# Ledger of designs, part 36: peptides against a protein of PDB entry 5HB3

Target 1, 150 residues: chain A of PDB entry 5HB3
Amino acid sequence: RQMQDRCMSEYNQRIRNAPEGSIDPFRMACYKIIGRCDLSNRSLDGLQTDVNDWIWLQFNLARETDRSLELAGESYGLAELQASIREIGLKHFPKTAAEDTNGSFGMFFYLQILAGMFEQAIAYLYPFSYVDAVHFAIALTYYGLLRPVD

## One batch from the design tools (peptide; aimed at target 1 F93 M107 L111)

Design b1_p24_3 (made by RFdiffusion4)
Pose (drawn by RFdiffusion4):
Structure b1_p24_3 (pose): chain A 150 residues (1-150), chain P 24 residues (1-24)
Amino acid sequence: as target 1 above (150 residues)
Amino acid sequence: SASEEEFERLYEEYLATKAAEKAA
């Protein structure tokens, strides 16, 4: 309780609202991670990072809490992470084979798998490659990670 | 959002790297 309050406040007063270009980029990153500061902007600004660093941060900042009472601020768990993956799908990725030329649909499928969006990930992949979709579904069903129809 | 714009930018760079590897 104490550390979360001190860390959150310290980050707002002495880092976010501090002179720009003065605070080490990595240090700001360390505070965002350790204290989960500013869950509204989950980016690694000021660092040479790639898409994998961005993906990692989304999960790294995610935490699951019992659905019974409040959290300090807004919650960020698997549910919110999945909502974010969904919008990225509509905005940046195709749904039909005609919309894809470079083989990028695989990235969105990969993202949905990471987020546990198994039903949606298989349904998304089938139009691009039914063979791979069929077998990935077999792999998931074997471990019980695919909700079948009654 | 700013976080989502960063994903789009980084993803374009990732695709460009993959296209260069395939051309090589």

Design b1_p24_3_s1 (made by RFdiffusion4, then SolubleMPNN; from b1_p24_3, 15 letters changed)
Fold by OpenDDE base, seed 5:
Structure b1_p24_3_s1 (fold): chain B 150 residues (1-150), chain A 24 residues (1-24)
Amino acid sequence: as target 1 above (150 residues)
Amino acid sequence: SASEQQFAELLKKAEERRRAEREA
């Protein structure tokens, strides 16, 4: 907690007083990741990143906690991440097998699984690969992660 | 959101990379 408070203080001071681009981007990244500073901006400026880095960042920044008990003062939980993933899916991934030109459906399936959106993930995968969807459904059910069908 | 837009850009780059690798 002391470390987080210090990070927030330093981050706020630097962002207000330092010229743009004068702060080490890695230091800023540390403030964001460790100190949870400025969670409204979930991008790392000044760094080369790829899709894997983005995924890693989102899930590390997300916290499953009561917003009233959030130590960093800013709340970003799994629910917000799930909502973001849903929006990404609607905009940037194929809805049906017929729309799949690049085989990108697997990435969206992966994102949904990571976010704990198991029922939605299976439902999404089913039209692309029946066999894979069934296999995942069985596995998820075995671990108690998939709700029974009524 | 800005984060979503960033992801979209990164996804596009990843797809382009895969395409380039297949064509090489």
Scores: peptide ipSAE 0.389, ipTM 0.857, DockQ to the pose 0.810
OpenDDE base, seeds 1, 2, 3, 4: peptide ipSAE 0.376, 0.378, 0.378, 0.380; ipTM 0.851, 0.853, 0.851, 0.854

Design b1_p24_3_s2 (made by RFdiffusion4, then SolubleMPNN; from b1_p24_3, 12 letters changed)
Fold by OpenDDE base, seed 5:
Formats: C-alpha cells, structure tokens, sequence
Structure b1_p24_3_s2 (fold): chain B 150 residues (1-150), chain A 24 residues (1-24)
C-alpha cells in the first residue's frame, strides 16, 4: 500500500513536470503494473512488445475487487476486461468459419476462456470445430465452470 | 481504444510471424 501510494505520487509528479518522452519507459511500466497508475491507458509506450505481452498486461491489470475496496486509486475489473475482449472480438476476429483465413479464431477463443467467458467461448468455437467445442464443454462442465443447459 | 489498436497491430504481426515460420 505504501509502495502503491508512492508510485502514484511519483507518477503524477513526473507526468506533470517531465517533458513528454523523457521518462524511462520501463519505469513507467512499473508505475502502471505495480502502482496501478493511469489504468485507463492499458498499453506500454516506448517498449517493444508482442501479442503475448499485451495479453499478459491486460489480465495483470484486471482486478476482481469491489470498487470501494480497491487499494489503488483506480480500478479495472474483470467486467471491463470482458467488455474489451468482446469489442476486440467483434472488430478483429472471424465470426464464422467461412471468414477465417488466418486461423486466428483460436486466439479469440483463448482470450474468452482466460476472461472466464466460458459459455461464449464454447459457442464461438463450435462452428469452427465441433469436436473441440464439445470436448472443451465437457471439461468445463466437469469443473463446474460451464452452466448447465436447460 | 489505444489498447485495442495496439492489439490489432500486434495480432497482425503475430499472424505474419506464423506465416513466415510456416513458409520457411
């Protein structure tokens, strides 16, 4: 808590007083990840990253806590992440097997699973791979993660 | 959002990488 408060203080001071681009990108990343600073910006500028880094960042920034109990000054919950993933899916991933040209459907399925969107993930996967969807559904049901069908 | 745009760019790069690896 003390560390987070310090990070926020330093972050706010630096963004106000330092010229743009003069702050070490790694330091800024630390303020964001550890200090939970400026969570509205869920990207790391000035760093070379890949898709895996992006995924890692989104889920590490997410907090499944009550807004009123958030230790940091800012909160970013699972619900917000799920909403973001839905939006990303609508814009950047194939909706049907017919439009799948790059085999990227698996990544969206993966993102949905990570975000706990199990029913949606299975429904999404089904038209791409019936067998995989069924098998995954069985597994999720076994662990109590998939809601029973009426 | 900026984050979404970044993801799109990274996704494209990843797909290109996969393709390159397949062809090499």
Amino acid sequence: as target 1 above (150 residues)
Amino acid sequence: SASEKQFEELLKKELERRLAEKLA
Scores: peptide ipSAE 0.321, ipTM 0.834, DockQ to the pose 0.837
OpenDDE base, seeds 1, 2, 3, 4: peptide ipSAE 0.305, 0.314, 0.317, 0.319; ipTM 0.825, 0.832, 0.832, 0.833

Design b1_p24_3_s3 (made by RFdiffusion4, then SolubleMPNN; from b1_p24_3, 13 letters changed)
Fold by OpenDDE base, seed 5:
Structure b1_p24_3_s3 (fold): chain B 150 residues (1-150), chain A 24 residues (1-24)
Amino acid sequence: as target 1 above (150 residues)
Amino acid sequence: SASEEQFAKLLEEELEKREKLKKE
């Protein structure tokens, strides 16, 4: 708690007082990841990143805790991340096999799985690859992660 | 959201990279 409070204080101070671009981007990244500072901005400014880095960051910033119990001044939970993934899916990924031109459906499936959206992930994958969807469904069911069909 | 837009950009970059690698 003391460390987090310190990080937040330093972050706020630097944002207010430092000229733009003068702050070490790696230090700012530490404040964000460790200190949970400015979670409304889920990006790492001044750093070269790729899609994998983005994925990593989103899941590390997400917390599945009661917001009232969080020590950080800002909260970002799994539910919010899931909502974001849904929106991303609607806008940037094929909805049907007929719309698939570049095979990107696999990445959306992957994102849904990572976010614990298992039923939705399987349902999404099914029209693209029946065999793969069934295999994943079996595996998820075995581990108790997939809800039984009514 | 800004985060979603960033992802979209990065996704495009990743897809372009994959296409380039496939052609090599």
Scores: peptide ipSAE 0.352, ipTM 0.849, DockQ to the pose 0.789
OpenDDE base, seeds 1, 2, 3, 4: peptide ipSAE 0.342, 0.346, 0.347, 0.346; ipTM 0.845, 0.846, 0.845, 0.845

Design b1_p24_3_s4 (made by RFdiffusion4, then SolubleMPNN; from b1_p24_3, 15 letters changed)
Fold by OpenDDE base, seed 5:
Structure b1_p24_3_s4 (fold): chain B 150 residues (1-150), chain A 24 residues (1-24)
Amino acid sequence: as target 1 above (150 residues)
Amino acid sequence: SKSEEQFAKLLAEEEKKRLEKKLA
C-alpha cells in the first residue's frame, strides 16, 4: 500500500512537472504496472511493443475485485476488459467464416477465452471450426467453466 | 479507446508479419 501511494504521488508529480519526453518510459511503465497509476491510459508510450505485450498488459492491469475495495485510486476490472474485448471484436475481427480472409478469428477466440468469455468464445468459434468449437466446449464443460445448455 | 486503437495497430502489424513470412 505504501509503495502504491508513493508511485501515484511520483507519477502525478512527474507527469505534471516534467517536460514531455523527458521521463524514462520504462519508469513510467513501472508506475503504471506496479503502482496502477493512470489506468485510464492502458498504453505504454515510448516503448516498442507487440500484440503479446498488449495482451499481457491488459490482463495484468485488470483486477477482479469490488470497486470499493480497490487498493489503487483507480479501478479497472475484468468487466471493463471484457467490454473492451467485445468492442475490439466488433470492429476488428470477422463476424462469420465468409468474412474471414486472413484467419484472424483465432486471435479473437483467444482473447475471449483469456477474459473468461467462454460461452461467447465457443459460439464465435463454431462457424469457423465446428470440430474445434466442440472440443473446446467439452473441455470447458469438464472444468465447469461452460454453462450447461438448457 | 486509445488502448483499443493501439491493439488494432499492433494486430495489423502482426498480420503484416505473418503475410511477409508466408511470402518469403
Scores: peptide ipSAE 0.375, ipTM 0.853, DockQ to the pose 0.831
OpenDDE base, seeds 1, 2, 3, 4: peptide ipSAE 0.366, 0.370, 0.366, 0.369; ipTM 0.849, 0.852, 0.848, 0.852

Design b1_p24_4 (made by RFdiffusion4)
Pose (drawn by RFdiffusion4):
Structure b1_p24_4 (pose): chain A 150 residues (1-150), chain P 24 residues (1-24)
Amino acid sequence: as target 1 above (150 residues)
Amino acid sequence: SAFDKYFAQAQAKGAEITAAMEAA
């Protein structure tokens, strides 16, 4: 309780609202991770990072809590992470084979799998490659990670 | 969004993932 308060406040006063270009980029990153500061802006600004670093941060900052009481600030768990993956899908990725030329649909399928959006990931992949969708569903069903129809 | 900065990289990675699936 103490450390979260001290770390959150320290980050707001002496880093976010500090002179720009003064604070080490990696240091700000270390505070965002360790203290989960500013869950509203889950980015790695000031660092040479790629899409995999961004994806990793989304999951790294995610935490699951019993759905019984409040958290300090706004919650960020798998549910919120999935909501974020969904909007990225509508904005950046195609739904039909006609919209895809470079083979990028695989990235969104990969994102949905990481987030545990198994039903949605298989349904999304089928129109691009029914063969792979059929077999990935078999893999998931074998371990019990695919909700079937009654 | 923060993801917009990486969208071109996501396209390239997605192509790699599709190619790996075709090869398998």

Design b1_p24_4_s1 (made by RFdiffusion4, then SolubleMPNN; from b1_p24_4, 10 letters changed)
Fold by OpenDDE base, seed 5:
Structure b1_p24_4_s1 (fold): chain B 150 residues (1-150), chain A 24 residues (1-24)
Amino acid sequence: as target 1 above (150 residues)
Amino acid sequence: SAFDRFFEEAKKKGAEIYAQMLAE
């Protein structure tokens, strides 16, 4: 598409000619979101962002189609996002109730749900709250999002 | 790292987010 092509062209030109970090953060965001440029770097330095902004960005940058089918110059699929969430969980979030601090497990549960990692999310929540895990499992099953175990 | 700090802050919102999920 014309707009996307223009963004990519401008991005390539600026990256080639500008010192690192000299590009306006908002412009960089546009290049990433619209132009699909440099998706290996999924952070927006220089902008005040929170977890909601971060997750919003991740989903907007993600593509569900194969790289070969994408019109964008770079691809970042749901699988890659899910892998990233797994790594984030391993590094930053409690693995057991004993490790939990102020309900931090809730954030990781939330992130997994958003990323479509429903089975993993329920499994993760189970040791923290059996009742809540069952509650969410029922709800997810009702909406066809959770596969029942045979 | 900046990313580490980011998620440390995100962790603080965990209880609130979780409560909201339960309320939905």
Scores: peptide ipSAE 0.415, ipTM 0.912, DockQ to the pose 0.570
OpenDDE base, seeds 1, 2, 3, 4: peptide ipSAE 0.404, 0.401, 0.409, 0.400; ipTM 0.909, 0.908, 0.910, 0.908

Design b1_p24_4_s2 (made by RFdiffusion4, then SolubleMPNN; from b1_p24_4, 15 letters changed)
Fold by OpenDDE base, seed 2:
Structure b1_p24_4_s2 (fold): chain B 150 residues (1-150), chain A 24 residues (1-24)
Amino acid sequence: as target 1 above (150 residues)
Amino acid sequence: SPFDKFIDEAKELGAKIWEEILAK
């Protein structure tokens, strides 16, 4: 708790007082990941990241601990992550096969699977690739991960 | 595994659009 409080204090101080572009982005990343500072900002400014880095960060920040143990305003769980993925999907990924020009549907399918959104992932994949959707549905059912959908 | 291959392909195909996502 003391360490977290210190991290939060230092993070806030640097954000407020440091000249633009002068803050070590790696240090800021440490404050975010370890100190859980500014969880409303889910990105790492000043660092080059890809989808793997982003998803890794999301899962690390989305620690499913008792909500009562988290600082007020600094809570982020699996539900929030899933909501974020849905938002990203609506904004950046094709909704139908007709809209898919570059095959990016697979990336969104991947994100949903990682977030445990299995039913939604299969439903999304089905119109793009029937065969793949069926195969994944079978596999997920076998492992007890797929729930009945209305 | 077939799943791993699919995921790798998905990542590759999504790379370009992801750059745009991260830029926003």
Scores: peptide ipSAE 0.030, ipTM 0.442, DockQ to the pose 0.095
OpenDDE base, seeds 1, 3, 4, 5: peptide ipSAE 0.026, 0.021, 0.016, 0.029; ipTM 0.444, 0.434, 0.376, 0.445

Design b1_p24_4_s3 (made by RFdiffusion4, then SolubleMPNN; from b1_p24_4, 11 letters changed)
Fold by OpenDDE base, seed 5:
Structure b1_p24_4_s3 (fold): chain B 150 residues (1-150), chain A 24 residues (1-24)
Amino acid sequence: as target 1 above (150 residues)
Amino acid sequence: SAFDKFFEEAKKKGAEIWEEMLKK
């Protein structure tokens, strides 16, 4: 807690007083990850990242705590992450096989799986690849991760 | 936006990601 308070203080001071782009991107990343600073910005500015880095960051910033007890004053749990993934899917990824280019559906399937959206992931994959959807469904069921359909 | 650009680029790696998942 003391460390987080210090990070917040330093972050606020730097963001107000430092010229744009003068702050070390890695230091800013530390403030974000460790200090939970500026959680509304879900990216690492000034750093080259890929989708794996992005999703890693999202999970690290996620918290399953009471919002009233969150030190940072901002809360972002798994539910919010899942909602974000859904929104990303609607905006950027194909909804049908006819819209797919270069297997981009696989990326969204991957993101949903990582976010624990197993039922939705399988439902999404099914129209693109029936066989693969069935295989994943079997595997997920075996590990107790896929719930039966009502 | 930068975010949109990021995912547009990520989409280009879709096939690669799919293949990697199938290998596991």
Scores: peptide ipSAE 0.112, ipTM 0.758, DockQ to the pose 0.546
OpenDDE base, seeds 1, 2, 3, 4: peptide ipSAE 0.025, 0.022, 0.027, 0.032; ipTM 0.515, 0.521, 0.564, 0.645

Design b1_p24_4_s4 (made by RFdiffusion4, then SolubleMPNN; from b1_p24_4, 15 letters changed)
Fold by OpenDDE base, seed 5:
Structure b1_p24_4_s4 (fold): chain B 150 residues (1-150), chain A 24 residues (1-24)
Amino acid sequence: as target 1 above (150 residues)
Amino acid sequence: SPFDRFFEEAEKLGAEIYKQILEE
């Protein structure tokens, strides 16, 4: 608790008082990941990252705890992450095969799978690629990850 | 694995979209 409070204090101080560009990006990343500072900001400014780094960060910052009991004072669980993925999908990815121009549907499928949204992922993929959707459905079922349809 | 190949292709195709996500 004491360490976390210290991290929060230092993070806020640096954000408010340090000139732009003078803050060590790695240090700020440490405050975010270890100290759980500024959880509303899901990016690592000043660091070269890719989609794998981004998704890793999302899961790292996510907590499956009661909001009232979370030590960090900010709550972000799997449900909130899944909601974020849904929102990203609505904004940036094709909703139908007719809207697909470059095959980006696969990335949204990938993100949904990583977030544990298996049923939704398969349902999304199906109209884009029937064969792939069936193959993934079989695999997910085999590993007990896909729930039976009602 | 087949999954890895699929995801790698998806990541490549989604590079521009990812850039847009980071800009938000």
Scores: peptide ipSAE 0.104, ipTM 0.703, DockQ to the pose 0.081
OpenDDE base, seeds 1, 2, 3, 4: peptide ipSAE 0.021, 0.022, 0.076, 0.028; ipTM 0.495, 0.483, 0.675, 0.602

Design b1_p24_5 (made by RFdiffusion4)
Pose (drawn by RFdiffusion4):
Structure b1_p24_5 (pose): chain A 150 residues (1-150), chain P 24 residues (1-24)
Amino acid sequence: as target 1 above (150 residues)
Amino acid sequence: AELAEDLERLEAIEEDFWEKLKAD
């Protein structure tokens, strides 16, 4: 309780609202991770990072809590992470094979799998490659990670 | 040679997706 308060306040007063270009970029990153500061802006600004670093951070900052009482601030768990993956799908990725030329649909399928969006990931992949979708569904059904119809 | 082409194509897809996220 103490550390979270001290770390959150320290980050707001003496880092976010501090002179720009003065604070080490990695240090700000260490505070955002350790203290989960500013869950509203889950980015790694000031660092040479790629899409995999961004994805990692979304999961790294995610935490699951019992759905019974409040958290300090806004919650960020798998549910919120999935909601974010969904909008990235509508905005940046195609739904039909006609919209895809470079083979990028595989990235969105990969993202949905990471987030545990198994039903949606298989349904998304089928129009691009029904063969792979059929077999990935078999792999998931074997371990019990695919909700079937009654 | 075919493996190098697939790796280059994968890297280009990841770079394009990264640029889209940065443009947001």

Design b1_p24_5_s1 (made by RFdiffusion4, then SolubleMPNN; from b1_p24_5, 14 letters changed)
Fold by OpenDDE base, seed 4:
Structure b1_p24_5_s1 (fold): chain B 150 residues (1-150), chain A 24 residues (1-24)
Amino acid sequence: as target 1 above (150 residues)
Amino acid sequence: SSLLKELERLKKNLEEFQQKLKDE
């Protein structure tokens, strides 16, 4: 906690007081990742990131840690990530095959899988690609990740 | 090879999605 408090202090100081363009984006990223600073902003400003960086960041930020040891308002766990994915899905992805114009359903499926939303992911994929949904359902069931409904 | 191609497609789609999120 002491380290986190220090990181938060330094992070806030730099955001507020540093001249424009003087902030090392990598240092700021370290504060975010290690110090869990400003988790409300889950992006790395000033850095060019690819999909791998984004995914890595989301998983690292979405920690199931003792929230009592974290600074107030700086908690972000799997539940919050899942909520974000749901929200993203509602806003940016097709809900039915008829709405799918560019095949983007697969990406939302992928995001749900990454977030551990297995049942929802399969249910979502099913109307778009029955065969793929079945294949993934079998695999997820095999690994004990899918809870089939009776 | 088919799986790799699909993963590459997904990667591209995700990048596009990320860009959309940044633009909002």
Scores: peptide ipSAE 0.020, ipTM 0.475, DockQ to the pose 0.436
OpenDDE base, seeds 1, 2, 3, 5: peptide ipSAE 0.019, 0.020, 0.020, 0.020; ipTM 0.491, 0.469, 0.471, 0.506; seed 2 fails the geometry check

Design b1_p24_5_s3 (made by RFdiffusion4, then SolubleMPNN; from b1_p24_5, 16 letters changed)
Fold by OpenDDE base, seed 2:
Structure b1_p24_5_s3 (fold): chain B 150 residues (1-150), chain A 24 residues (1-24)
Amino acid sequence: as target 1 above (150 residues)
Amino acid sequence: DELKKLEELLQKRKEEFLKKLREE
């Protein structure tokens, strides 16, 4: 708790008082990750990041806390992340094999798996790669992560 | 805002992929 308070204090102080361009983006990232500062902004400014970095950050910041105790703006959990992934899937990824021009279906499958959307991920993958979908389904079932619909 | 960031990152990834394909 003391560490979090210090992180928040330093984060706020730097955001408010530091000259533009003088803030170490890695330090700010540390404050965000460790101190959970400014959870309304879940991006790391000034850093070269990719989709993997983004999703990693989302998972680190996502907490299943009782919504009743967190300010509405700072509540971010797995459900919200899953909702975001569903939304991007509808907008930016092929829905059918016929629509797949760039082989990007794998990325969406990957994001769904990371977000624990196992059933949806397998269902999505199946029309693109039957063999892969079956293998992943078997593996997920083995680990008790996939619930076969009766 | 986060969705927008993800969209940008996905777009960058697509562009990089296409660039690699053209260089091959």
Scores: peptide ipSAE 0.261, ipTM 0.771, DockQ to the pose 0.053
OpenDDE base, seeds 1, 3, 4, 5: peptide ipSAE 0.254, 0.240, 0.237, 0.228; ipTM 0.767, 0.757, 0.758, 0.753

Design b1_p24_5_s4 (made by RFdiffusion4, then SolubleMPNN; from b1_p24_5, 15 letters changed)
Fold by OpenDDE base, seed 5:
Order: sequence, then structure tokens, then C-alpha cells
Structure b1_p24_5_s4 (fold): chain B 150 residues (1-150), chain A 24 residues (1-24)
Amino acid sequence: as target 1 above (150 residues)
Amino acid sequence: SMLKELEERLKKNLEEFLQKLRSE
């Protein structure tokens, strides 16, 4: 908590007082990841990242901790991550096979799997690729991650 | 794995997808 408070203080001070473009993006990333500062911004500004970096960040920010130890307004868990994935899906990915122009459905499927949204992922994939949906359903069922309906 | 194959296939569109994700 003391460390978080210190990180938050330094983070806010730098955001407010540092000249534009002078902030070390790696230091700011450390404040975000370790100090859990500014969780409303779930990206690492000023750093080159890929989808794996993004999802890694989301999982770290979504770690389950005692919320009483977090600063007010700086709570983020798995449920919030999953909600974010749903929102991204609604805004940026095809909802039906007819809307799919470049095969982007697969990326949304991938994101849902990484976020542990297995049933939703399979349901989403099914109209786009029946065969793949069946294969994933079998695999997920085998590992006890999918709840089959009798 | 099936996930790895899917990821590899879609990696070519990574930049576009990242832009969408960061716009949230």
C-alpha cells in the first residue's frame, strides 16, 4: 500500500508537471503495472506493443487482489476484462458471417479464449467456421473447460 | 496447436486489430 501510494503520487506528479514528451514511457509503464496507477487507461502509451503484450497487460491489471488494498477507483478484475472484450467485440468485430470481410472473426475468438470466455467463444465461432468450432469444443470439453449441454 | 495456428494466420492483421483494441 505504501509503495502503491508512492507510485501513484509520482505518477500523478509526472503527468501534471512534466514537460510534454519528456516522460519516460517505461517508467510510466512500471507505475501502471506495479503501482496499479490509472487503470482506466489499459494501454502503455508511448510503447510499441503487440496483441500478446496487450493481453499480458490486461491479465496483470486484472489480477485478483483485496480491493481494500487498492486506491479508490483503481480496481480492475477478470469480470471487467471480460466486459471489455465484449465491448470490443460489439464495436469492432463482425457479428455474423455476412459481415465478415477479412476473417477478423478469428481474432475475436482468440481474445475470448484467452479471457476464459470459452462457451461464448465457441458460440461465436460456430456460424463462421463450423468445423473449427466443433474441434475446439471437443478439446475444451476434454480438458473440462467447456460445459456441454446434455 | 489449433490456437497457435489461428494466431499465426491472423498475425498479418495484427496492426489493424491493435488499433481497434486501443480505441476503446
Scores: peptide ipSAE 0.024, ipTM 0.537, DockQ to the pose 0.292
OpenDDE base, seeds 1, 2, 3, 4: peptide ipSAE 0.020, 0.020, 0.022, 0.023; ipTM 0.460, 0.509, 0.504, 0.522

Design b1_p24_6 (made by RFdiffusion4)
Pose (drawn by RFdiffusion4):
Structure b1_p24_6 (pose): chain A 150 residues (1-150), chain P 24 residues (1-24)
Amino acid sequence: as target 1 above (150 residues)
Amino acid sequence: AMLTRLSAWVNAGEATKGAAIMAE
């Protein structure tokens, strides 16, 4: 309770609203991670990072809490992470094989799997490669990670 | 064979969609 308050306030006053170009980029990153500061902007600005670093941060900052009472600020769990993955799908990725030329649909399928969006991930993949979709569904169904129809 | 196709697809997505994803 103490450390979260001190860390959150310290980050806002002495880092976010501090002279730009003065604070080490990695230090700001360490505060965002350790204190989960500014869950509204989950980026690694000022660092040479790639898409995998961005993906990792989304999950790294995600925490699951019992759905019974409030959290300090806005919650960020698997539910919010999935909502974010969905919009990235509509904005940046195709739905039909005609919209894809490079083989990029695999990245969105990979993202949906990471987020546990198993039903949506298989349904998304089938039109691009029904063979792989069929077998990945078999793998998931075997462990019980695919909600079937009654 | 399936895992090879998946790995190639993921790489292709990283090369073409990575910057766009990071802009989110």

Design b1_p24_6_s1 (made by RFdiffusion4, then SolubleMPNN; from b1_p24_6, 14 letters changed)
Fold by OpenDDE base, seed 5:
Structure b1_p24_6_s1 (fold): chain B 150 residues (1-150), chain A 24 residues (1-24)
Amino acid sequence: as target 1 above (150 residues)
Amino acid sequence: DLKERFEKWVKAGKETLGEKIMSE
């Protein structure tokens, strides 16, 4: 708690008072991750990041915990992440096979699976690759992650 | 196989839509 509070304090102080360009982006990243500061901005400013880094960050920032136990002033949980992924899907990913380019639909499927959106993931994958969707559905059902439709 | 296809899909998505995804 003390460490996190320190991170939050330093983060807030630096973003407000530090001269432009004087802040170490890696340090700021640490403050964000450890201190959970400024969760409305879920990016690592000033760092060269890729999609893997982005995915990692989203899931590390998302805490599946009771908000009452959240130490940070801002809360960001799995529900918010799931909402973000849904929005990403609506904005950027193909809706039909005709819109698909080189199997890019699979990335959205992957994101949904990671976020525990299993039913939605299977439903999304089915029109693109029904056989694969069935295979995943069987596997997810076996592990108790998917509720079978009666 | 399924694994290979999946890896291909993820790779394709990262390459084509990665920047757009990160914009969210």
Scores: peptide ipSAE 0.418, ipTM 0.907, DockQ to the pose 0.866
OpenDDE base, seeds 1, 2, 3, 4: peptide ipSAE 0.261, 0.255, 0.268, 0.256; ipTM 0.825, 0.823, 0.828, 0.822

Design b1_p24_6_s2 (made by RFdiffusion4, then SolubleMPNN; from b1_p24_6, 15 letters changed)
Fold by OpenDDE base, seed 5:
Structure b1_p24_6_s2 (fold): chain B 150 residues (1-150), chain A 24 residues (1-24)
Amino acid sequence: as target 1 above (150 residues)
Amino acid sequence: DLKERFEKWVEAGKKYLGEKIMSE
């Protein structure tokens, strides 16, 4: 708790008071990842990052904890991550097979699976590749991750 | 097979998503 509070204090101080260009981006990244500072901004500014880093960051910052008991000043759990993925889907990914030009639907399917959105993932994949959707549904059901329809 | 197709989807998607997210 003490360490986390210190991280938040230092992060806020540097963001507000540091001269432009003087902030060590690596240090700021440490505050974000370890100290869970400024969770509303899930990017690593000033660092050379790729899509793998972005994906890693989204899931590592998410904590499945009781919001009332979280030590961090900001809460970011699985529900918030899932909401974020939904928004990304609406913004960037095809809604129908007719809109798909590069096969990007598979990535959105993958993100939904990673976030535990199994029913939604299967429902999304089905119109793009119904055979594959069925195969994944069978596998997910076998492992108890997909609930059968009543 | 399914695994191969899935891997191709992920790789293609990473490129696509990278372009969209990193452009912001």
Scores: peptide ipSAE 0.317, ipTM 0.856, DockQ to the pose 0.620
OpenDDE base, seeds 1, 2, 3, 4: peptide ipSAE 0.306, 0.298, 0.303, 0.300; ipTM 0.853, 0.850, 0.849, 0.851

